Peptides against a protein of PDB entry 3T7K. Designs and how they scored, part 42

Target 1, 248 residues: chain A of PDB entry 3T7K
Amino acid sequence: KAEKILARFNELPNYDLKAVCTGCFHDGFNEVDIEILNQLGIKIFDNIKETDKLNCIFAPKILRTEKFLKSLSFEPLKFALKPEFIIDLLKQIHSKKDKLSQININLFDYEINGINESIISKTKLPTKVFERANIRCINLVNDIPGGVDTIGSVLKAHGIEKINVLRSKKCTFEDIIPNDVSKQENGGIFKYVLIVTKASQVKKFTKLINDRDKNETILIVEWNWCVESIFHLNVDFTSKKNVLYQKK

## One batch from the design tools (peptide; aimed at target 1 C21 T22 H26 L63)

Design b2_p21_4_s4 (made by RFdiffusion4, then SolubleMPNN; from b2_p21_4, 8 letters changed)
Fold by OpenDDE base, seed 1:
Structure b2_p21_4_s4 (fold): chain B 248 residues (1-248), chain A 21 residues (1-21)
Amino acid sequence: as target 1 above (248 residues)
Amino acid sequence: SKVDEYKKKVEEDLKNVKELP
């Protein structure tokens, strides 16, 4: 059925998109439209798997979703597109009125606002954002909104290797893991990195660390610090935004 | 049209999107 619809076109583009959707197309597409998209080199996946070599995200705008945050870890993210790309494409294909010999849809006309070439270019880097920041092992409080599994999965996608979950009420110094990173010559490394939700946790962890491992470097941040770092694909250590405690 | 249905659904999906805290 899709072949018959596409037969009116002399040449079909190959968009070479392996995509996930967020904030759009929750119900998916009908069988014919999926087949059409597939013939145009547009494959839409329900979930993110590394094996699928995803290179695209569809979203109406920048969203703070697991899928959107993880899409910025794609290797590379080639395109971040508005759903109108698919809508206009399908509209053109299904149009019987236009004697169009070719599909005339440009991907660049459908870029998500705020995802610029600078962001896209950073997804081509050989390292992940937290890897570049020398953050490999973190401590995460167990009461984090969104849950440790989801938050942890996003952080891992962006280069954090080990996530230690702290039971904030019961944890001791021995439960806190160091950020075991080999000293790169030109970068400040924090020995202890913690993501917390409450000021009481800051007081607790700073005391525990300072009492047992005096003079070590500590970074305590909110989840928003991680989110901002992901959206910019850069960790700005000069910013105090979402930093709750820092000891250099 | 089916395409118009997708457009409407996109608007609804955006309203119902679950963002992380």
Scores: peptide ipSAE 0.629, ipTM 0.960, DockQ to the pose 0.890
OpenDDE base, seeds 2, 3, 4, 5: peptide ipSAE 0.628, 0.627, 0.629, 0.628; ipTM 0.960, 0.960, 0.960, 0.960; seed 3 fails the geometry check

Design b2_p21_5 (made by RFdiffusion4)
Pose (drawn by RFdiffusion4):
Structure b2_p21_5 (pose): chain A 234 residues (1-94, 102-181, 189-248), chain P 21 residues (1-21)
Amino acid sequence: KAEKILARFNELPNYDLKAVCTGCFHDGFNEVDIEILNQLGIKIFDNIKETDKLNCIFAPKILRTEKFLKSLSFEPLKFALKPEFIIDLLKQIHQININLFDYEINGINESIISKTKLPTKVFERANIRCINLVNDIPGGVDTIGSVLKAHGIEKINVLRSKKCTFEDIIPNDVIFKYVLIVTKASQVKKFTKLINDRDKNETILIVEWNWCVESIFHLNVDFTSKKNVLYQKK
Amino acid sequence: EEYFEKLEEENEEALEKAKML
C-alpha cells in the first residue's frame, strides 16, 4: 500500500535517520506514513537504546526532556531536526526534495553537535565519575540517574538526605573528592558539616541539577562558572 | 490537509505534555 504511494516516484532518497522524537509524535503516525518513512531510510524508535545507535532527534525546540538531554550523548548525534521535516516530507509524498538543512532546532549549532563525536562524555571529560544524588531530586533519581550515566557518570549514589551519614557518601574516584547534587540549602549545610568533620582537607563540589543540565546543553563542564554551584572547596 | 493540521495540533499538545526535568 505504501509501495503504491511510492511507486509514483522515480527514485527515493535515503535520509538514513535513526531518531527519537521528544515534544512530538508521541505515539507514531498512521501505518502508511510509518512504512513510507522506513522506505526513505527514516526509522523512529520509541525509547533510546544504546545499541540502536540513534543519530537524530526530532524536537520543536531545545527541551529538557530525558530524550533531548540523552540525544546529546548519541555517538554521534548527526541531526537535530524540527518536526516540520517529517511533516513537509509526508506532505510532499502524499519528485522528493525535502532537505536536512532547512529544519535545524534553533540553538543547537554545529559546534555543539560536533562535540558528540568526541571520544569522551561531558562529565567524563570533567573528571566527574562518581556522584551522590539526593533522593528528593525533581524528576526522580531513576531518570536523572539515567541521563547522568548517559553522559559519562559511572556511579550514582542516592542519599536519603534526612537520614544519611558520612559513611553513606561515596567519593568521586577517577579533581573533586566529593560531588553532590542537591535540592535544598538545608542539604548543603548537613553535607559540608559531615564531610568537614570527617575528611577536613578534601575537596567538595555541591551543585544543583541545573548545573548538570547546562553542562549537557553546552557539552562542557565550565568550572569557572558560579551559576548553580552551591558550595565548593578546592 | 486536514490530517496535517491535526498532526500539528497534536504536536503542540505533545509539547505541552512533555515532561521537563

Design b2_p21_5_s1 (made by RFdiffusion4, then SolubleMPNN; from b2_p21_5, 11 letters changed)
Fold by OpenDDE base, seed 4:
Structure b2_p21_5_s1 (fold): chain B 248 residues (1-248), chain A 21 residues (1-21)
Amino acid sequence: as target 1 above (248 residues)
Amino acid sequence: DEYYEELKKKNEEDLKNAVEL
């Protein structure tokens, strides 16, 4: 059926999009529209898998969803597009009025506000954002909203190799893992990196670490610090925003 | 046209239901 609909066009674009959707198209598409999109080189996936070589996200705006946060780890993220791209494309294709010889839709007209070329360009870097920041091992409190698995999965997508889950009420110093990064001469490496949810956790972990390892570097942040770092594809160690405790 | 207007409305609901971290 899709072939008959597309046969009226002399030339079909190949958009080369391997995409996921977030905050849109939860119910998916009808079979004909999926076939149309596939013939135009637009493949939509339900879930993120590395094997799919995803390069696109559809979302109405910047969202803090798992899919959106992970999309910034795509290699590269080529496009972050509004769902209106698909809708307008399908509307044009199904339109009977115009003998459109060509599909006239520019991807750049549908860019998500705030995902600029500077962000897209950083997704072409050979390293992930936390890898560039020398953050490979992190401690995560078990009471993190969204759950440790989801949050941990996002962090791993962005170059954190090891997530250590801390049982905030019961943990001891021995439960805290060091950020095992080779000392690069540039004084930006924290031996202990922790994501916490409460001021009481800051007090607890700072005490535990300082009582046992007084001279070590500590970074304690809230989840928003990670989110901001992901959205900028850069860690700003000069910013105090979302930093709860820092010892250099 | 109606189908795609309904799809836009569903997308507005999907946005409201999006689980943000």
Scores: peptide ipSAE 0.704, ipTM 0.970, DockQ to the pose 0.924
OpenDDE base, seeds 1, 2, 3, 5: peptide ipSAE 0.702, 0.703, 0.703, 0.702; ipTM 0.970, 0.970, 0.970, 0.970

Design b2_p21_5_s2 (made by RFdiffusion4, then SolubleMPNN; from b2_p21_5, 6 letters changed)
Fold by OpenDDE base, seed 4:
Structure b2_p21_5_s2 (fold): chain B 248 residues (1-248), chain A 21 residues (1-21)
Amino acid sequence: as target 1 above (248 residues)
Amino acid sequence: DEYFEKLKEKNKEDLEKAKEL
């Protein structure tokens, strides 16, 4: 069926998109439209798998969804597109107007606002954002909104190797893991990195660490610190935004 | 046209239902 629909075009573009959707197309597409998209080199996947070599995300805007945050870890993220790209494409293809020899849709017209070339270019870097920041092992409180598995999965996609989940009420100093990164000479490595949700946790963890390891560097941040770092594909250690405690 | 308008409407619903972290 799709072949018959596409046969009216002299040339078909190959968009070479391997995409996931977030905040759009939850119900997917009908079989004909999936086939059409596939023939145009647009493959839409339900889930993110590294093996699929995903390079695109469809979303109406910048979202803090798992898929969107992980899409910024794609190698590279080639395109972040509005769902209107697919809609307009399919509309053009299904149009009975005989005179369309070519599909005339520019991908750049459908870019998600705020995902600029600077962000896209950073996805071509050989390292992940937290890897570049020398953050490989973190402590995460168990009461984090979104859940430790989802949050942890996002963080891992961005170069966190080890996530230690802290039971905030019951944890001791011994439960806190160090950020075991080989001392690179040129950058202040925080020995303890923690993501917390409450000021009471800041007080608790700072006390636990300072009582047992008084001279060590500590970074305690909100989840928003991670999100901002992901959205910028850069960790700004000079910013106090979303930093709850810092000891250099 | 109706199909695509329904898709746009569903996408609005999908956006509203999107689980943000």
Scores: peptide ipSAE 0.693, ipTM 0.970, DockQ to the pose 0.928
OpenDDE base, seeds 1, 2, 3, 5: peptide ipSAE 0.691, 0.692, 0.691, 0.691; ipTM 0.969, 0.969, 0.969, 0.969

Design b2_p21_5_s3 (made by RFdiffusion4, then SolubleMPNN; from b2_p21_5, 8 letters changed)
Fold by OpenDDE base, seed 2:
Structure b2_p21_5_s3 (fold): chain B 248 residues (1-248), chain A 21 residues (1-21)
Amino acid sequence: as target 1 above (248 residues)
Amino acid sequence: DERYKKLKEENEEALKKAVEL
């Protein structure tokens, strides 16, 4: 069916999109439309898998969804597009009125607001954002909204290798893992990095660390610190935003 | 037209249901 619909076009673009959707197309596409999209080199996947070599995200705007946050870890993210791209494409293809010999849709007209070339370019870097920030091992409190698995999966996509889950009420100093990073020349390495949800956790962990490992470097942040770092694909250590405690 | 109106409405609902972290 798709071939017959597409036969009216003399030339078909190959968009080479391997995409996931977030905040759009939850009900998917009908069989004809998915076949049309496939013929145009647009493959939409339900879930993120590294093996699929995903390069695109469809979303109406910047979202703090798992899929959106992980899309910024794609290698590279080629396009972050509004769902209107697919809608307008399908409209043009199904339109019987237009004696269009070619599909005339520019991908750049459908860019998600706030995802610019500066962000896209950083996805071509050989390192992940937290890797560049010398953050390899973190401590994550078990009461994190969204759950430790989802949050942990996003953090791992962005270069966190080890996530230690802390039972905030029961944990001792021995439960806290160091951020084991070799001293690189140019960056303040924090020996202890923690993501927490409450001021009481800040007080607890700062006491535990300072009492047992005096004079060590500590970074305690909110989840929002990680989100902002992901959206910028850069860690700004000069910013105090979402930093709850810092000891250099 | 109606098909694409429905898809737009479905996308508006999908946005409301998006789980943000």
Scores: peptide ipSAE 0.600, ipTM 0.955, DockQ to the pose 0.943
OpenDDE base, seeds 1, 3, 4, 5: peptide ipSAE 0.598, 0.599, 0.599, 0.598; ipTM 0.955, 0.955, 0.955, 0.955; seeds 1, 5 fail the geometry check

Design b2_p21_5_s4 (made by RFdiffusion4, then SolubleMPNN; from b2_p21_5, 7 letters changed)
Fold by OpenDDE base, seed 5:
Structure b2_p21_5_s4 (fold): chain B 248 residues (1-248), chain A 21 residues (1-21)
Amino acid sequence: as target 1 above (248 residues)
Amino acid sequence: DEYYKKLKEENEEALKNAKEL
């Protein structure tokens, strides 16, 4: 059916999009529209898998969803597009009135506001944002909103190798893992990195670490510190925003 | 026309229901 619909066009674009959707198209597409999109080089996936070599996200705006945050880890993210791209494309294709010889839709007209070329360019870097920041092993409290699995999956997509989940009420110093990174000359390396939700956790963990390992570097942050780092694809160690405790 | 109106309405709902972290 799709072939018959597309046969009226002399030339078909190849958009070369391997995409996921967030905040749009939850009900998916009908079979004919999926086939049309596939013939135009647009493949939409339900879930993020590294093997799929995803390069695009559809979203109405910047969102703090798992899919959106992970899309900034694509290698590279080529396009972040509004869902109107798909809608307008399908409208043009299904139009009976227009003797259109060509599909005239420019991807750049549908860019998500706030995802600029500077952000896109950083997704071409050979390293992930937390790898560049020398953060490989973190401690994550078990009461984090969104859940440790989802938050952990986002952090791993951005170069955190090991996530240690801390039971905030029961944990001891021995439960806290060091950020095992080789001494690189040019980066603020913290021996202990923790993501926490409450001031009581800051007090607990700072005491545990300082009582047992007094001379070591500590970074305790909120989840928002990670989100801001992901959205900028850069860790700013000079910023105090969302930093709850820092010892250099 | 109705199909694309429905898709827009569904997308407005999808945005409202998006689980932000």
Scores: peptide ipSAE 0.610, ipTM 0.959, DockQ to the pose 0.939
OpenDDE base, seeds 1, 2, 3, 4: peptide ipSAE 0.609, 0.609, 0.608, 0.609; ipTM 0.959, 0.959, 0.959, 0.959

Design b2_p21_6 (made by RFdiffusion4)
Pose (drawn by RFdiffusion4):
Structure b2_p21_6 (pose): chain A 234 residues (1-94, 102-181, 189-248), chain P 21 residues (1-21)
Amino acid sequence: KAEKILARFNELPNYDLKAVCTGCFHDGFNEVDIEILNQLGIKIFDNIKETDKLNCIFAPKILRTEKFLKSLSFEPLKFALKPEFIIDLLKQIHQININLFDYEINGINESIISKTKLPTKVFERANIRCINLVNDIPGGVDTIGSVLKAHGIEKINVLRSKKCTFEDIIPNDVIFKYVLIVTKASQVKKFTKLINDRDKNETILIVEWNWCVESIFHLNVDFTSKKNVLYQKK
Amino acid sequence: EFEEEKEEEEELEKEVEEKYE
């Protein structure tokens, strides 16, 4: 059936996209539209799996969704495209000349896309390997944890902020000895006291979640930035 | 902030779906 639609074309391009959509196409398209996209070398997965080697993301703009943030750890991310690409493509299909250059997500330039080829992850490059995360983090620890691990963090230690003792805090073994992601000033006081009491001479970095988000969007951890840094001892 | 992001994502999906239709 989709072949009939495509039988009218002398030649079909191979866009070679393995993509997820975020902020768009939340189910699929109709079956015909889907089979057409595969015939054009465009495959859209429901969720991100490391072994599908996704290289593309469809999104109306830069988004803070788990999918958009994870797309910045594709190996490599080749295309970050507005949904209008698929829309214009299917409109024409129903010769094919829709191109991969007229549909960039504004704000995601080549300099950033290219960093996804680097042989390291952003937090791996920053020597942030093991972190503590408060249990009350917005988005929940499972999701935030998945995003941070997708960006080079190996150990996520979750702290029940009200209950945790110093012994619960894991060092950042790879440089900051202790890295914590927190929500409340009430947590900064408790943690700096606990660590300063027990490991006075060691280094500490306490940041908000937004510090990690900015680092992912830039694919760089800027240690000279005070933005979203709640406490540091270096 | 997180809840706002969810609402924005749902709105964008509705807008994209309208364009697709």

Design b2_p21_6_s1 (made by RFdiffusion4, then SolubleMPNN; from b2_p21_6, 7 letters changed)
Fold by OpenDDE base, seed 5:
Structure b2_p21_6_s1 (fold): chain B 248 residues (1-248), chain A 21 residues (1-21)
Amino acid sequence: as target 1 above (248 residues)
Amino acid sequence: SYEEELKEEEELNKEVKKKYE
């Protein structure tokens, strides 16, 4: 059926999209539309796997979902598109009234607001955002909203190698792991990096670390610090936004 | 909150679904 529908066009574009969706198309597509999209070089995946070499995300707007945050780690992210791209494309293809010789849909007309070329260009860098920031090992409290698995998965996608989950009520100093990064001459390496949810945790961890390792550098942040870093594909150590405690 | 984010995602998905139908 898809072949018959597409036969009316003299030429077909190849969009070369390997995409995931968030905030759209949760129920997928019908069989004919999937085949049409495939013929146009648009492949949609249910989940993110590194082996699939994903290069696109569909979303109505910037979201804080796992899929959206991880899409910014694609190598590269070529396109961040509104779902209307697919909708308009399929509408044009299924239209019986228009004697269309060609499909006239431009990808650039459907960019997600706020994802600009500057962000896209940073996804071409050989390193991940937290890797560039010299954050390889972090401590994450177990009571984080969204769960440690989801949050951890996003952080790993962006270059954090080791995530230590802290049982916030029972943890001791010995449970806190250092950020094992070779001392680079350029300032900004923190020995202890922690993501916490409560002010009480800040007090606890600062005390534990300062009592046992008094002269070490500490960075304690909220999850929003990570999100903002991901959205900008840059860590700004000069900003105090979402930083709960910092010792340089 | 995480719950609010999931709710927003689902609401957006419903809106898109109406356009796709």
Scores: peptide ipSAE 0.621, ipTM 0.957, DockQ to the pose 0.878
OpenDDE base, seeds 1, 2, 3, 4: peptide ipSAE 0.621, 0.618, 0.619, 0.620; ipTM 0.957, 0.956, 0.956, 0.956

Design b2_p21_6_s2 (made by RFdiffusion4, then SolubleMPNN; from b2_p21_6, 11 letters changed)
Fold by OpenDDE base, seed 1:
Structure b2_p21_6_s2 (fold): chain B 248 residues (1-248), chain A 21 residues (1-21)
Amino acid sequence: as target 1 above (248 residues)
Amino acid sequence: DYEKEEEELKKLIEEVKKKYE
């Protein structure tokens, strides 16, 4: 059926998209439309797997979903597109009135606002954002909204190798892990990096660390610090936004 | 604010669905 529908076109584009969707198309596509998209070089996956070599995200705007945040770790992210791309494409293909012998839809007309070429270019870098920031091991409180699994998965996608989950009410100094990065010459390394949710946790962890490991560097941030770093694909250590405690 | 974001996400999904239909 898809072949019959597409037969009216003399030439079919190959968009070469391996994509996931977030905030759109939750019900998926019918079998015919999936086949049409496949013939146009558009393959949509349900979940993110490294083996699939995903290069595209469909979303109505910048979102804080796991899929969206992870899409910025694609190698590279080629396109971040609005769902209207698919909608307009399928409408054109199914249109009986359109005597067009050629599909004329440009991907660049459907870019998500705020995902610019600068962001796309950074996804071509051989390193991940937190790797570049010398953050390898972090401490994460167990009461974090969204859950430690989701948050941890996003952080790992962006270069964090080890995530230590802290039971905020029961943890001691011995439960806190250091950020074990080789002192590379080019940048400030924080020995202790923590993601917390409450001011009380800041007080607790600063006390624990300062009492037992005096004069060490500490970075305590909110989840939003990580999100902003991901959205920019850069860690700005000069910004105090979403930083709860910093000791250099 | 994850709750607010989830609500917004649901709204967005519905809007996109309407456009697709």
Scores: peptide ipSAE 0.191, ipTM 0.811, DockQ to the pose 0.895
OpenDDE base, seeds 2, 3, 4, 5: peptide ipSAE 0.023, 0.022, 0.021, 0.188; ipTM 0.628, 0.547, 0.550, 0.817

Design b2_p21_6_s3 (made by RFdiffusion4, then SolubleMPNN; from b2_p21_6, 8 letters changed)
Fold by OpenDDE base, seed 1:
Structure b2_p21_6_s3 (fold): chain B 248 residues (1-248), chain A 21 residues (1-21)
Amino acid sequence: as target 1 above (248 residues)
Amino acid sequence: DWEKEKKELEELIKEVKKKYE
């Protein structure tokens, strides 16, 4: 039993982690280890639910998985940790050789490379990254790799309220929705925001919009634009990287 | 399945880079 294993320690840390895993621990944990982790204040969830108030992600590195991208929307993300944290922790606990009266594992030693305090601090903001960028309604092509559900779920986690899925081959101007954001004093609002996968789609949508709604602002980006924005928890409108078409 | 998820999302990025860069 986990209690018997932990009884050798005089004091147990409380790490206070509510975590999901991505790119690691695909086989899960045995019942004893789960119980041990729970007693140390580490609870691992299979899926992300808002009600669970998740604050931690385990991953070997920065990943472009749904879980990793969504973890950057946690409120706040307290820790992004390498799986070695759990591995070393469990090794220490199960070790018979170590007359250790205390568990000596520091969370800060296991930080994922590239997720620094600057990123963590931004997760404490009351707004989401796309909300701050005045992007609330977007158009997404239906043939996007990864699927509209996965992509849409990530985008929603980061503040996009409405995702309009476009049938790329059959869509008309009437199928394209505007980004309905009230003109706030600070920052450019694009009336039409689209995520596309092909150059032909750029040509098509620009033509449709320009022919029917002249002089309106248009932003057409690739998925990588969104990913980069999420990884930085900031939208840089000065960058042309991953922007396919922009009309201000 | 994280592997499937990773692959799908990474493939999108790969395809976009190939087409536009």
Scores: peptide ipSAE 0.029, ipTM 0.548, DockQ to the pose 0.042
OpenDDE base, seeds 2, 3, 4, 5: peptide ipSAE 0.025, 0.027, 0.023, 0.025; ipTM 0.527, 0.539, 0.516, 0.554; seeds 2, 5 fail the geometry check

Design b2_p21_6_s4 (made by RFdiffusion4, then SolubleMPNN; from b2_p21_6, 9 letters changed)
Fold by OpenDDE base, seed 4:
Structure b2_p21_6_s4 (fold): chain B 248 residues (1-248), chain A 21 residues (1-21)
Amino acid sequence: as target 1 above (248 residues)
Amino acid sequence: DWEEEKKELEKLIEEVKKKYE
């Protein structure tokens, strides 16, 4: 059926998209439309797997979803597109009235606002954002909204190697892991990096660390600090935004 | 030094751009 529908076009574009969707297409696509999209070089996956070599995200706008945040870790993210791209494309293809010999849909017309070439270019870097920031081991409180698995998965996608989950009410100093990064000569490395949700946790962890490992560097941030870092594909250590405690 | 890191990152970005152009 898809072949018959597409037969009216002399040439078919190959968009070469391997994509996931977030905040759109909740009902999925029918079989015919999937086949059509496949013929146009558009493959939509349900989940993110490294083996699929995903290069595209469909979303109505910048979102804080797991899929969107992880899409910024694609190697590279080639396109971040609004769902209207697919909608308009399928509309054009199914339209009987358009005697169009060719599909006339330009990807660049459907870019998600705020995902610019600067962001796309950074996804081509050989390193991940937290890797570049010398953050490889973090402590994460267990009561984080969204869950430790989801948050952890996003962080790992962006270069964090080890996630230590802290039971905030029961944890001791011995439960806190250091950010074990070999001192690169010129980079300030925080020995302890923690993502917390509450001011009480800041007080607790700062006390635990300072009492047992005095004069060490500590970075305690909110999840939003990580999100902002991901959205910019850069960690700005000069910013105090979403930083709850910092000891250099 | 954040400024140095930023500069290095910018340099790397430019290098990558040149490679894919």
Scores: peptide ipSAE 0.018, ipTM 0.484, DockQ to the pose 0.021
OpenDDE base, seeds 1, 2, 3, 5: peptide ipSAE 0.018, 0.017, 0.017, 0.015; ipTM 0.382, 0.442, 0.387, 0.412; seed 5 fails the geometry check

Design b2_p21_7 (made by RFdiffusion4)
Pose (drawn by RFdiffusion4):
Structure b2_p21_7 (pose): chain A 234 residues (1-94, 102-181, 189-248), chain P 21 residues (1-21)
Amino acid sequence: KAEKILARFNELPNYDLKAVCTGCFHDGFNEVDIEILNQLGIKIFDNIKETDKLNCIFAPKILRTEKFLKSLSFEPLKFALKPEFIIDLLKQIHQININLFDYEINGINESIISKTKLPTKVFERANIRCINLVNDIPGGVDTIGSVLKAHGIEKINVLRSKKCTFEDIIPNDVIFKYVLIVTKASQVKKFTKLINDRDKNETILIVEWNWCVESIFHLNVDFTSKKNVLYQKK
Amino acid sequence: ELEEEEEEIEKLEEEVEEKYE
């Protein structure tokens, strides 16, 4: 059936996209539209799996979804495209000349896309390997944890902030000895006291979640930035 | 802030669906 629709074309382009959508196409399209996209070398997965080697993301703009943040750890991310690409493409299908250049997500330029080819992840490059994360983090630890691991963090230690003792805190073994992601000033005081009491001469970095988000959007951890840094001892 | 972001995502999905239709 989709073949009949496509039989009217002399030649079909191979867009070669393995993509997830975020902020768009939350189910699929109709079955015909889907089979057409595959015939054009466009495959859209429901969720991100490391072994599908996704290279594209469809989004109306830069978004803070788990999908958008994780797309910045594709190996490599080749295309970050507005949904209008698929829309214009299917409109024409129903010769094919829709191109991959007229549909960039504004704010995601080549300099950032290109960093996804780097042989390292953003937090791996920053020597942030093992972190502690408060259990009350907005978005929940499983999701935030998945995003941070997708960006080079190997160990996520979750702290029940009200209950945890110093012994629960894991060092950042790879440089900051202790890295914590927190929500409340109430937590900064408790953690700096605990660590300063028990490991006075060591280094500490305490940041908000937004510090990690900015680092991912820039694919760079800027240690000279005070933005979203709640406490540091270096 | 998270709830606002979730609402924004739902709104964007509706707008994109409308364009697709």

